# Peptides against a protein of PDB entry 2AKA: the designs that were tried, part 39

Target 1, 299 residues: chain A of PDB entry 2AKA
Amino acid sequence: MEDLIPLVNRLQDAFSAIGQNADLDLPQIAVVGGQSAGKSSVLENFVGRDFLPRGSGIVTRRPLVLQLVNSTTEYAEFLHCKGKKFTDFEEVRLEIEAETDRVTGTNKGISPVPINLRVYSPHVLNLTLVDLPGMTKVPVGDQPPDIEFQIRDMLMQFVTKENCLILAVSPANSDLANSDALKIAKEVDPQGQRTIGVITKLDLMDEGTDARDVLENKLLPLRRGYIGVVNRSQKDIDGKKDITAALAAERKFFLSHPSYRHLADRMGTPYLQKVLNQQLTNHIRDTLPGLRNKLQSQL

## One batch from the design tools (peptide; aimed at target 1 A14 R292 N293 Q296)

Design b2_p19_3_s1 (made by RFdiffusion4, then SolubleMPNN; from b2_p19_3, 11 letters changed)
Fold by OpenDDE base, seed 5:
Structure b2_p19_3_s1 (fold): chain B 299 residues (1-299), chain A 19 residues (1-19)
Amino acid sequence: as target 1 above (299 residues)
Amino acid sequence: FEAELEALFKELDELNKKL
């Protein structure tokens, strides 16, 4: 079972090389959420490195196919610059920014053309995620006035596919009934079969409020449930707070919180990573036979 | 590309036989 995710990664790379990424229903996890929902922080917490672009507004402007591979070595590789090993994750960030700007220009526009990034690390489980642009309603700077619809259309190219799992990232300090992530997930997965809920910013909720009912799967039931996480604050990120220390603080948060203590073993970034690895592996096992038959009938 | 796909599907079949 451990080799199924790397196998799908090779399929993804092969299809990317021929430009057919849009037409294939490969088993994958698409990450969706509003702007500033904490998507990039969740992904960086899996790697244990700061490597994603940061800033105000829409930072992810192209789909990022993030392939995490458990390895004895730590380095990154891009599909667009094969053979170049990145060991400095600041250089990984700069390459994402440069490759994004090469296609979109400096106007903060978006492109549906993926960036493919593979990260080898001893600290990761095998996992492939597609990081998607954050949903927004208001154009900022030089963004086109229809940017909301452009983002939505881009997301729909991924999340409408039957073999796509949806990682719906929602902040707890906002009304979850108005979550852009849960709204789009419910539109394309009305029975909640493909959606995994992630609740961020649990540490930023008002005193006397909690997300217990959401995390217990009582408010908006998903078959795959919800997992709460605590990301680093923007101050912690700017201050280069160690991710390992942040993960320890996350564990302490859940264990010490009266509303979450009973859930603490099914919460936090390390548990989320395990669940995603397991769910993706099982999903690949279940879907690849059908995909193979479909592809063989088209050759 | 077809040859690469066939190789990947063969590997998949071998993995499925081990599961």
Scores: peptide ipSAE 0.111, ipTM 0.769, DockQ to the pose 0.586
OpenDDE base, seeds 1, 2, 3, 4: peptide ipSAE 0.098, 0.085, 0.099, 0.083; ipTM 0.760, 0.755, 0.762, 0.753

Design b2_p19_3_s2 (made by RFdiffusion4, then SolubleMPNN; from b2_p19_3, 9 letters changed)
Fold by OpenDDE base, seed 1:
Structure b2_p19_3_s2 (fold): chain B 299 residues (1-299), chain A 19 residues (1-19)
Amino acid sequence: as target 1 above (299 residues)
Amino acid sequence: FEKELEELFKEIDELNKKL
């Protein structure tokens, strides 16, 4: 079972090298959510490093195939610059920005062409995620007027595939009924079979309110359920607060909160990482029969 | 690419025999 995620990673890399990624139904997890929903913070908390682009508006402008690999050493590698090992994660961030700008230009446009990034770390479980651009309703700066539709069309290329699992990231301090992530997930997965809910910003909810009914899977039921997380604040990120200290604070939040204490062992970033590793491994196993024939028919 | 893909498909076939 430990070799299933690495096998799919090799398939992803092979198909990326020939530019055919968008048309293939590989077993994968696509990450979807509105702008500022906390997607990038969840991914960085898995690695324990600051390595994703930051800013206002659309931060992710190309799909990022993030391949996490458990290893005794810590480094990153890009498929577009084979043989270069990155040990400074600030250089990883700069390479993502440079490679994004090389393809999209200076107008902050988007491209459907993925960036493939592999991160080796002792702090990760084997896990592959496809980070997708954040959904937006309003163009910012020099963005095309139709940017909302361009993002939607890009997301639909991934989430409509039968073998695509959907990690729907929604902030708790916003109306969940208006969640862009859950809306797009329900459009392509109306029975909630492929969707995993992540609820961020639980620490930013108004006093006397909680997301207990959501986290208990009672309000908007998903077969794969919901996992709550507490990310670093923007102040904590700007202050370079250690991610290990933030994970300890997240654990303390769930244990001390009256509404979440009984769920605390099934909440937080470490539990989310474990669940995603298990879900992806099982999903690859379940889709492996006939995968060869399916891929050959799509070429 | 074709050689790499053939090797990956052989690995898939071997794993499917063990499942």
Scores: peptide ipSAE 0.367, ipTM 0.897, DockQ to the pose 0.794
OpenDDE base, seeds 2, 3, 4, 5: peptide ipSAE 0.352, 0.095, 0.337, 0.346; ipTM 0.894, 0.761, 0.887, 0.891

Design b2_p19_3_s3 (made by RFdiffusion4, then SolubleMPNN; from b2_p19_3, 10 letters changed)
Fold by OpenDDE base, seed 1:
Structure b2_p19_3_s3 (fold): chain B 299 residues (1-299), chain A 19 residues (1-19)
Amino acid sequence: as target 1 above (299 residues)
Amino acid sequence: FEEELEKLFEEIDALNAKL
């Protein structure tokens, strides 16, 4: 079972090299959510490093195939820059920005062409995620007026695939009934079979309110359930607060909160990482029968 | 690419035979 995620990673890399990734129904997890929902912070918390682009508006402008690999060493590699090992994660961030700008130009446009990034670390479980552009309704700067539809169409290329699991990231400090992530997930997965809910910003909810009903899977039931997380605040990020210290604070938050204490062992970033590793491994195993024939028919 | 893909398909087939 430990080799199933690495096998799919090699398939992803092979198909990326020929530009056919968007049309293939590979067993994968697509990450969806509105702008500022906390997607990038969840991914960085898995690695324990700051390495994703930051800014206002659309931060992710190309799909990012993030392949986490458990290893004794810590380094990153890009498929477009084979043989270069990155040990400075700021250089990883800069390479993502440069490679994004090279393809999309200066107008903050989007491209459906993935960036493939592999991160080796002793602090990760084997896990592959496809980070997708954040859903938006309002163009910013020089973005095309139809940017909302371009993002939606890009997301639909991934999330409509039968073998695609959906990591729907929603902030708790916004109306969850109007969550862009849960809305798109419900459109393509009306029975909630492929969707995993992530609830961010639980620490930013109004006093006297909680997301207990959502986290207990009572409001909008998903077969794969919901996991709450607490990300670093923007102040913590700007202050370079260590991610390990932030994970300890997240654990303390769930344990000390009256509404979440009973769920605390099934909440937080480390639990989310374990669940995603297990879900992806099991999903690959379940889709492996006939996968060869499906892929050959799509070529 | 074709040779690499063929090897990956052989590995998939071998895994399916063990399941």
Scores: peptide ipSAE 0.406, ipTM 0.908, DockQ to the pose 0.789
OpenDDE base, seeds 2, 3, 4, 5: peptide ipSAE 0.385, 0.155, 0.395, 0.387; ipTM 0.903, 0.786, 0.906, 0.904

Design b2_p19_3_s4 (made by RFdiffusion4, then SolubleMPNN; from b2_p19_3, 8 letters changed)
Fold by OpenDDE base, seed 1:
Structure b2_p19_3_s4 (fold): chain B 299 residues (1-299), chain A 19 residues (1-19)
Amino acid sequence: as target 1 above (299 residues)
Amino acid sequence: FQAELEELFEEIDELNEKL
């Protein structure tokens, strides 16, 4: 079982090298969410490093195939610059920004062409995620007026595939019925078979309100359930607060909160990482029969 | 690329036999 995620990573790299990634139905997890839903913070919390582009508006403008690999060493590698090992995660961020701008130009446009990033770390479980652009309704700067539809079309190329699991990231401090992530997930997965819910910003809910019914899978049931997380605040990010300290604060939040204490062992970033590793491993195993024949027919 | 895919497909086949 330990070799299933690495095998799919090798398939992803092989198909990316020939530009055929968009048409293949590989077993994968696509990450979807509205702008500022906390998607990038969830991914950085898995690595324990700040390495994703930051800013206002659409920050992720190309799909990012993020391959996490458990290792005794810590470094990153890009498929587009094979043989270069990155040990400074600020350089990883700069390379994502540069490679994004090289393809999309300076107008903050989007491209469906993935960036493939592999991160080796002792702090990660084997896990591959496809980070997708954040859904938006409002063009910013020189973005085309149809940017909302371009993002939706790009997301649909991934989430419509039968072997694609959907990590739907929704903020708790916004109406869940209006979640862009859950709307798109329900459009392509109406029975909730492929969707995993992540609820962010639980610490930013109004006093006297909670997301207990959501986290208990009672409000909008998903077969794979919901996991609550607490990300660093923007102040904590700007202040370079250590992610390890933030994970300890997240654990304390769930344990001390009256509405979440009974769920605390099934909440937080470390539990989410474990669940995603298990879900992806099992999903690859379940899709492996006939995968060869399916891939050969799509080439 | 074809040689790499053939190797990966052989690994898939071997894994399917063990499952």
Scores: peptide ipSAE 0.371, ipTM 0.893, DockQ to the pose 0.793
OpenDDE base, seeds 2, 3, 4, 5: peptide ipSAE 0.365, 0.099, 0.363, 0.353; ipTM 0.893, 0.762, 0.892, 0.888; seed 3 fails the geometry check

Design b2_p19_4 (made by RFdiffusion4)
Pose (drawn by RFdiffusion4):
Structure b2_p19_4 (pose): chain A 299 residues (1-299), chain P 19 residues (1-19)
Amino acid sequence: as target 1 above (299 residues)
Amino acid sequence: SSATSTEIDTILDEIHDLV
């Protein structure tokens, strides 16, 4: 049903101003990743436009509820900017930065108050993800020292919930067994039943190595599987993001890599969008029947 | 707020009708 994701989108809007309640549990996907995993690039490749804040370290300082709606037209709206239509995605980035600073005292700390961004685009499938602060150790920023713990605590508030699917994002050019995202997913989902793995930067692996065993779901098995992507950034004449060319370069990469050609049809951003749309829809279908009665008792 | 409660109740009634 093309209606399930939109229905939950309304619930997320309604609960955007409701503070943390450990018992409230909407079916949704939380994006979890270490700061080096490239999780912003994954989201920007879904949208086909750069729109997320840039900076060293943390990019998401408040949970971003990103609701992507397939559309013939292309624009964005924030729940906190009633009626305004954003057509220039640079302005979208600037609004994310401004609304975040409006809330965060220190210009580098974090807040649990979500920003609700809806994007209508021909480049996206109907899909909703909640992007969360990336994980890191060295609080190299400017307040606070326990920032690693504040981030982990905020992530745990989301992912300890049973209806929260986990999109664990890890770079291929690292020790995947030591992935911050996969480790935290294991702490709350030991059976790997509600974690979807994403492997980024496959084109940056050392010469003569590959991530075949993980992509084939053999080395670190997850019921919902792994999807690999690459960010082969292409810019148009104006120096702006060209998503059609970037997706073609990604497709060429998987078709030409001897370790991945046999999986190409199950790798890349278009496929990832398809998989997330499908899994999120089925998950909502599964959880919606008991949802109304359960919510009444939890509020 | 009262407006938020009304909105949530409206959504929950729609869910009930659907199920």

Design b2_p19_4_s1 (made by RFdiffusion4, then SolubleMPNN; from b2_p19_4, 11 letters changed)
Fold by OpenDDE base, seed 4:
Structure b2_p19_4_s1 (fold): chain B 299 residues (1-299), chain A 19 residues (1-19)
Amino acid sequence: as target 1 above (299 residues)
Amino acid sequence: SAELQEKIEEILQEIDELV
């Protein structure tokens, strides 16, 4: 079963090369959340590197198919520039920005055409995620007035697929009942069968408040449950605080917090990565017979 | 394309080996 994720990665690459990614309903995890919900920080914490575009407003403007592969070496490769190995993750960030601008132009528009990035690392489990643009209500710069709906339509192309799991990223320091991520997930997955909840910014909650009921799956139940994480602050990111040190601080946070200590072994980024690897592997296994039949019908 | 067909056939063979 350890080779199931790499197998699907080969399928993703083959269909991306011909522009037909959306048609096969491949088993995948789509990452959804509002702007500044902490999606990019969760993904960077898996890799242990800063490599995603950052800034104000919409930073992710194309879907990013992020293929994490456990390896003895550390490097990245893009499908659009085959054979080039990136060992500097700042260059990876710059390539994402350049490739985004190449397709969308300078007007900060969006495109549904994915970027395919594979990261080899000894620090990752095999895991594929599709990072999607953050949901927003306010156009910035030269964005069209209907940008909210364009983003929504793009997200719907992924999350409506039967074989798509949904990683719904919500900040704890906002009303979770009004979470954009949980709203869109409930719309396309009303029974909560395909949705995994991630709760960020637990360290930024008001004194005397906690997200215990949500994390215990008592407030807004999901079959696959919720996992809390603590990301680096914007100050820590700007100061280039080491992700390994941040992961140690995250562990300390859960262990020392009166409301979360009893959950600490089922919280944090390393646990999230493990759960996602297992859930994706199992999901691929369960969908593989149907996928085989679909592939055979295309011959 | 012929290339895509070949890739699909290879992947199908790999699937059959895993089942």
Scores: peptide ipSAE 0.326, ipTM 0.871, DockQ to the pose 0.537
OpenDDE base, seeds 1, 2, 3, 5: peptide ipSAE 0.319, 0.315, 0.290, 0.306; ipTM 0.867, 0.865, 0.854, 0.858

Design b2_p19_4_s2 (made by RFdiffusion4, then SolubleMPNN; from b2_p19_4, 10 letters changed)
Fold by OpenDDE base, seed 1:
Structure b2_p19_4_s2 (fold): chain B 299 residues (1-299), chain A 19 residues (1-19)
Amino acid sequence: as target 1 above (299 residues)
Amino acid sequence: SAALQAEIQAILEEIDELI
């Protein structure tokens, strides 16, 4: 059972290599959220490395199929440059930027063609996520005026699939009723069966406010519940604060906060990673009989 | 492609060992 995620990774790679990645309802987790919701920081905290593009506006402009694989060694590999092992995660970031620009050009447009990145690390559980472009309402720079709709249409190609789980990333310091992530999730999963809520920026909430009711699954119930996380601040990122130190600070935050102390063992990035590994593994197992039949019909 | 079919076949065999 420990090898179910690697098995689906082989399918993802095989279909991506022939350009058929959009047509298959593979068991996967799509990551959705508004711009600056904290998606990239959550993914980097799983790896314990800075490796995703950073900046203002739309940073993720192609789907990123991020395949985390537990290994004794630490390195990354891209499907588009097979055989090249990356041990410097800054080079991984630069390759994502270069490969994005190669397809989208200089206009900061988007493309539905995924980048497939595999990261081997002793610090990760087996986990595959599809990071999707952040939802936006305002075109920036040379972006087309319809960029909001282009992003939405691209997200819909993933989240409408029945075997797609949705990791909905929402900031706690914004009105949850206005969460772009939860809106799109509710549109395609109205009963909340496929959606996992992630609440970021809990440390940035106004004094005297908390997200306890959300995290206790009382405000906007999801079958798979909510997990709160605390990411590095922009100041911490700019100051190159170590992710290991940030994870310790996150644990301390939940343990010391009066509203969250009782939830602390079911919060934070390490718990989120464990839950996602388990959810994905179980979801693959449940979908395997149907997947087998589909694969057999393609031979 | 023949390569894709071979990979799908290999994956099917692995699935059959897991169900």
Scores: peptide ipSAE 0.431, ipTM 0.910, DockQ to the pose 0.630
OpenDDE base, seeds 2, 3, 4, 5: peptide ipSAE 0.424, 0.411, 0.428, 0.418; ipTM 0.910, 0.906, 0.910, 0.908

Design b2_p19_4_s3 (made by RFdiffusion4, then SolubleMPNN; from b2_p19_4, 9 letters changed)
Fold by OpenDDE base, seed 2:
Formats: sequence, C-alpha cells, structure tokens
Structure b2_p19_4_s3 (fold): chain B 299 residues (1-299), chain A 19 residues (1-19)
Amino acid sequence: as target 1 above (299 residues)
Amino acid sequence: SSSLQEEIDKILEEIDKLI
C-alpha cells in the first residue's frame, strides 16, 4: 500500500511534463480555504520547515502540487528545475516566489499552471496535496477587480473532479457558517463525501467559546469528519519558533483544554497527516481500476 | 514522446500488479 501515492506522483509528473494536467481526474487532495485560514502553515507543519511564501493578501497565486515522500534524506526538487536538489528550505521558498512571478508577473495576478514540488523527508508520510490560492473578496494592490472570480474558477477546476478530495481549511476564530472553504465544498460535494474539515486557530478563539460541536461533527456534519489543529502564531513565525516545539505545544493545547481533551488523540497536525495519508491511499486504491482504463484508452 | 509512452506503460504494469 505504501507505493500507491508514489505511483500517482509519477503519473502527475508525466502529465505535468506534457501540459495535459487538465484531462485526467487523478486521485488527489485539494486544499481550499479563505486567505489567512492557515493552509500554508498546515503544509509547513507536515514538512517541519518554513518553505512557503508569506505575506499579506493572496500569497499562493499558482496551484502548488506538494508531493511529500518519506525518505532517509531531506531535500526538495521542482519539476521545472530537474536535477537541482534543494537542502535549504529558504531557497525552496525563493524558488516558489521566483517561479510564481515568472508566470504571473509582478501585479500579484494568478495562474492556473501548477508548480510541482517534491519534498523528501524522514519526518513526513507519503502524501500529495494541491495547495490552491486563498479565496478573497477584496482585490489588494494592483490585483484585477475580478480576482475573487478568477480564484473561484481556478478552485472549481480541481474540486469539481470526482477523484478530488477536498481539505477544507477554516479558522475557528471566524464564523464557521460563513467559511469560504465549507461553502465551496458544500457546493461541489453537497453530501460531504469528498470533504475533510480542518479547523485552525483554535487557540485564538474568544474566551468562553469553543469549536467542540464542530470537531465532534455535530454542527456541519462531514462523512470524513473534522480535525482541529493549532498553527504557530504570526509572532511565533516572526520569532522563528521551531515547528517541532509548535507541534508539542499543539499536543499540550488539546490535552489541557477542557472542551477538547476527550478528542486530543484525534486532533493535531500529526494525526491530520496520518489521516490524509490513509484517506489518499484508500482513495487511490478505489480509483485505480477506472484510472487504468482511462490511461489505456489514451495510448 | 516515446519516453512518455514507455513511462505510462510501466505505470500500467505496476497498477496491474497492485490491483
């Protein structure tokens, strides 16, 4: 079973190399959420490195196909610069920024053309995620006035596909009923069959409030349920707080919180990573017969 | 390209071993 995700990664790379990314409904997980929902922080917590662009507004401006591969070595590789191994994750961040700007220009525009990044690490499970631009309603800087619709259309190209699982990332310190992630997920997956809920910023909720009913799958039920996580604060990021220390603090948060203690073994970033690996592996297995037939018909 | 076709063929063979 451990080889199913790498096998799909080889398909992704092969189709990306020929520009035919649109034609195959490959089993994948698309990451959706509003701006500042914590998507990038969740992905960095899986790797244990700071490597994604940071800033105000729309930071992710192209789809990022993030292929995590369990390995004895730690390095990154981009499909667009074959043969270059990155061991400094700040250089990975700079390459994402440079490659984004090369295609979108300086005007903070978006492009549907994916960046393919593979990360080898002893600290990851095999997992492939597609990080998508954060949903926004307000153009920033020189962004086009229709940027909201451009982002929505880009997301729809992924999340409408039947073999796409949806990682819906919502912050707990905002009205969950108004979550952009859950709204788009419900639009394309009304029965909640393909959606996994992630609740971020649980540590930033107002005093006397909690997300217990959400995390217990009672408020907005999803078949695949919800997983709560605690990301580093902006102060922790600026202070270069170690991700390993942040993961320990996350575990402590769930264990010590009266509303979440009983859920603590089914919460946090390590549990989320395990669940996503299992969900993706099972989903690949279920889709392989159909995928095989499609691939054979294209030969 | 012939190289892409060969890679797809290998992937199909691997799929057939896993199904």
Scores: peptide ipSAE 0.328, ipTM 0.880, DockQ to the pose 0.639
OpenDDE base, seeds 1, 3, 4, 5: peptide ipSAE 0.314, 0.319, 0.316, 0.314; ipTM 0.873, 0.877, 0.875, 0.876

Design b2_p19_4_s4 (made by RFdiffusion4, then SolubleMPNN; from b2_p19_4, 12 letters changed)
Fold by OpenDDE base, seed 1:
Structure b2_p19_4_s4 (fold): chain B 299 residues (1-299), chain A 19 residues (1-19)
Amino acid sequence: as target 1 above (299 residues)
Amino acid sequence: SASLQKEIQALLEEIDKLI
């Protein structure tokens, strides 16, 4: 059973190589959220490395198929440059930026063509995520005026698929009723069967407020529930604060907070990673009979 | 593609061991 995620990774790679990623409803987790919701920080916290593009506006401009593989060695590889091993994660970031710009040009436009990145690490569980462009309402720079709709249409290509789980990333310091992530999830999953809620920025909430009711699944119920996380601040990222130290601070935050202490063992990045690994593994198992039949029909 | 069909066949054989 431990090999189910690697099996689907081989399928993803095979179909990506022929440009047919859109035609197969593969079991996957799509990551959705507004700009600055903390998606990139969640993914980097899983790896324990800074490797995703950073900046103002739309950072992710192509789907990123991020395949995490538990290994004794630490390195990355891209499907578009097979045989090259990256051990410097700054070079991984630069390759994502370069490969994005190669396809989208300089106008900060988007492309539906995925980047496939595999990361081997002793610090990860086997997990595959599809990071999607952040939802925005306002074009920046040379972006087309319809960029909001282009992003939405791209997201819908993934999240409308029945075998797609949705990791909905929402910041706690914003009105959760207005969460772009939860809105799009509710549109395509009205019964909350495929959606996992992630609540970021719990440390940035106004004094005397908390997200307890959300985290207890009482306000906006999801079958798969909510997991709170505390990411590094932008200052901590710019200062290259160690992710291991940030994970210790996250644990301390939940344990010391009166509203969250009773939830602390079901919160934080390590728990989120474990839950996602288990959810994806189980979801693959449940979809395997249908996937087999679809694959057989392609022969 | 003959290469894709070969990979699909290999994957089917692996799936059949898991079901």
Scores: peptide ipSAE 0.394, ipTM 0.905, DockQ to the pose 0.635
OpenDDE base, seeds 2, 3, 4, 5: peptide ipSAE 0.377, 0.389, 0.391, 0.370; ipTM 0.898, 0.902, 0.904, 0.896

Design b2_p19_5 (made by RFdiffusion4)
Pose (drawn by RFdiffusion4):
Structure b2_p19_5 (pose): chain A 299 residues (1-299), chain P 19 residues (1-19)
Amino acid sequence: as target 1 above (299 residues)
Amino acid sequence: ASTFERVLELIEEIEEANE
């Protein structure tokens, strides 16, 4: 049903101002990743426009509830900017930065208050993800020293919930067994039943190595599987993001790599969007029947 | 359909409470 994701989108809007309540548990996807995993690039490739804050270290300092709606037209709206229509995605980036600073005292700390961004675009399938601060060790920023723990604690508030599907994002050019995202997913989902794996930067692996065993779901098995992507950034004449060319380059990469050609139809951003739309819809279908009665008891 | 209606009624109540 094309209606399930929009229904939960209304619930997320309604609960955006309701503070943390460990018992409230909406069906949704939380994006979890180490700061080196390239999770912003995954989201920007869904949208086809650069729109997320840039900077060293942390990009998301407040949970970003990103609601992507397939549309013939292309624009964005924030729940906190009633009625305003953003058509220039640079302004969308600037609003994310401004609304975040409006809340965060230190210009580098974090807050649990979400920013609710809805994007209408021909480049997207109906899909909703909650992007969360990336994980890191060295608090190299400017306050606070326990920042690693504040981020981990915020992630745990989301992903310890049973209805929260986990999109664990890991770079291929690292030790995947040591992935911060997969490790935290294992701490709360030991059976790997509600974690979807995303492997980025496949084109950056060392010469003569590949990630076939993980992509084939053999090395670090997850029930919902892994999907690989690459960010082969292409810019148009104006120096701006060209998503059609970037997606073609990604498709060329998988078709031409001897280790991945047989999986190409199950890799890449378009396929990832399809998979997330499908899994999120089925998950909502599964959890909606008991939802109304459960919510009343939990509020 | 009934489940949807009931969830939408809850959403309206929550929106009103937030005012």

Design b2_p19_5_s1 (made by RFdiffusion4, then SolubleMPNN; from b2_p19_5, 9 letters changed)
Fold by OpenDDE base, seed 5:
Structure b2_p19_5_s1 (fold): chain B 299 residues (1-299), chain A 19 residues (1-19)
Amino acid sequence: as target 1 above (299 residues)
Amino acid sequence: SSIIKELEELIKEIEEANK
């Protein structure tokens, strides 16, 4: 199959260099979810490295355009510091934090200006995601009292675009009906045409409960369905549990769970990567015929 | 093939506009 994702990455980089117009409707996947929904863990599991900021409250405070590129080598590059190759992913984390703080300050404010990060790895599929700030209702520290609405406004700039797919990340150990991710997705995609559901924390559900109905797409149906994943616990992260080992444990979880065993081949982080790669590739193909005309009209 | 060419042309147009 044609490698459309890397080509669109170049397009994204070009737009970023000239100051991306909010009116540009590039084919992309925006990642949305409440705070602590497990978004960062999902993204880190794709890379197989710890590289995203961690902490309390809003961790992602700028959109992160994460471009994953399958390569024989492993390194990261930022668009804001071209030519610098990062091989230590702790340094990648520090750069994200520093670049975020440079723009937002120390008040944990937010900015709509994206950080563009490209990761080359033999362990990834070609995939571009836009990680967005986690939705919150409670300001932390010296955040403005309207931070919730600032975040929502930022998210809406992405998810309202017709060519934007929505990766809605929801924890299973919370009431799915109250999922911030699914609420915002339903608001902008009422027919569920652009939304892919990710259900995290399946291993943290109360005994005797499961998310089978959700994962079978029977409770809150999405055209593109749901994929369950199991992330490392915070204890595992702090203990530097290997992501590869965590992925094996995830596979074992689905295979051994009575409610999920029949779905196991359509669950887990590796399957999610494959689905997202395919969905994005197909989405690019479907939307590309209209992009030229739109681009010419906006230049 | 045609899709790749189209996208490459789009990139070229953007690059030219940025000059």
Scores: peptide ipSAE 0.110, ipTM 0.739, DockQ to the pose 0.570
OpenDDE base, seeds 1, 2, 3, 4: peptide ipSAE 0.080, 0.082, 0.085, 0.109; ipTM 0.724, 0.722, 0.739, 0.731

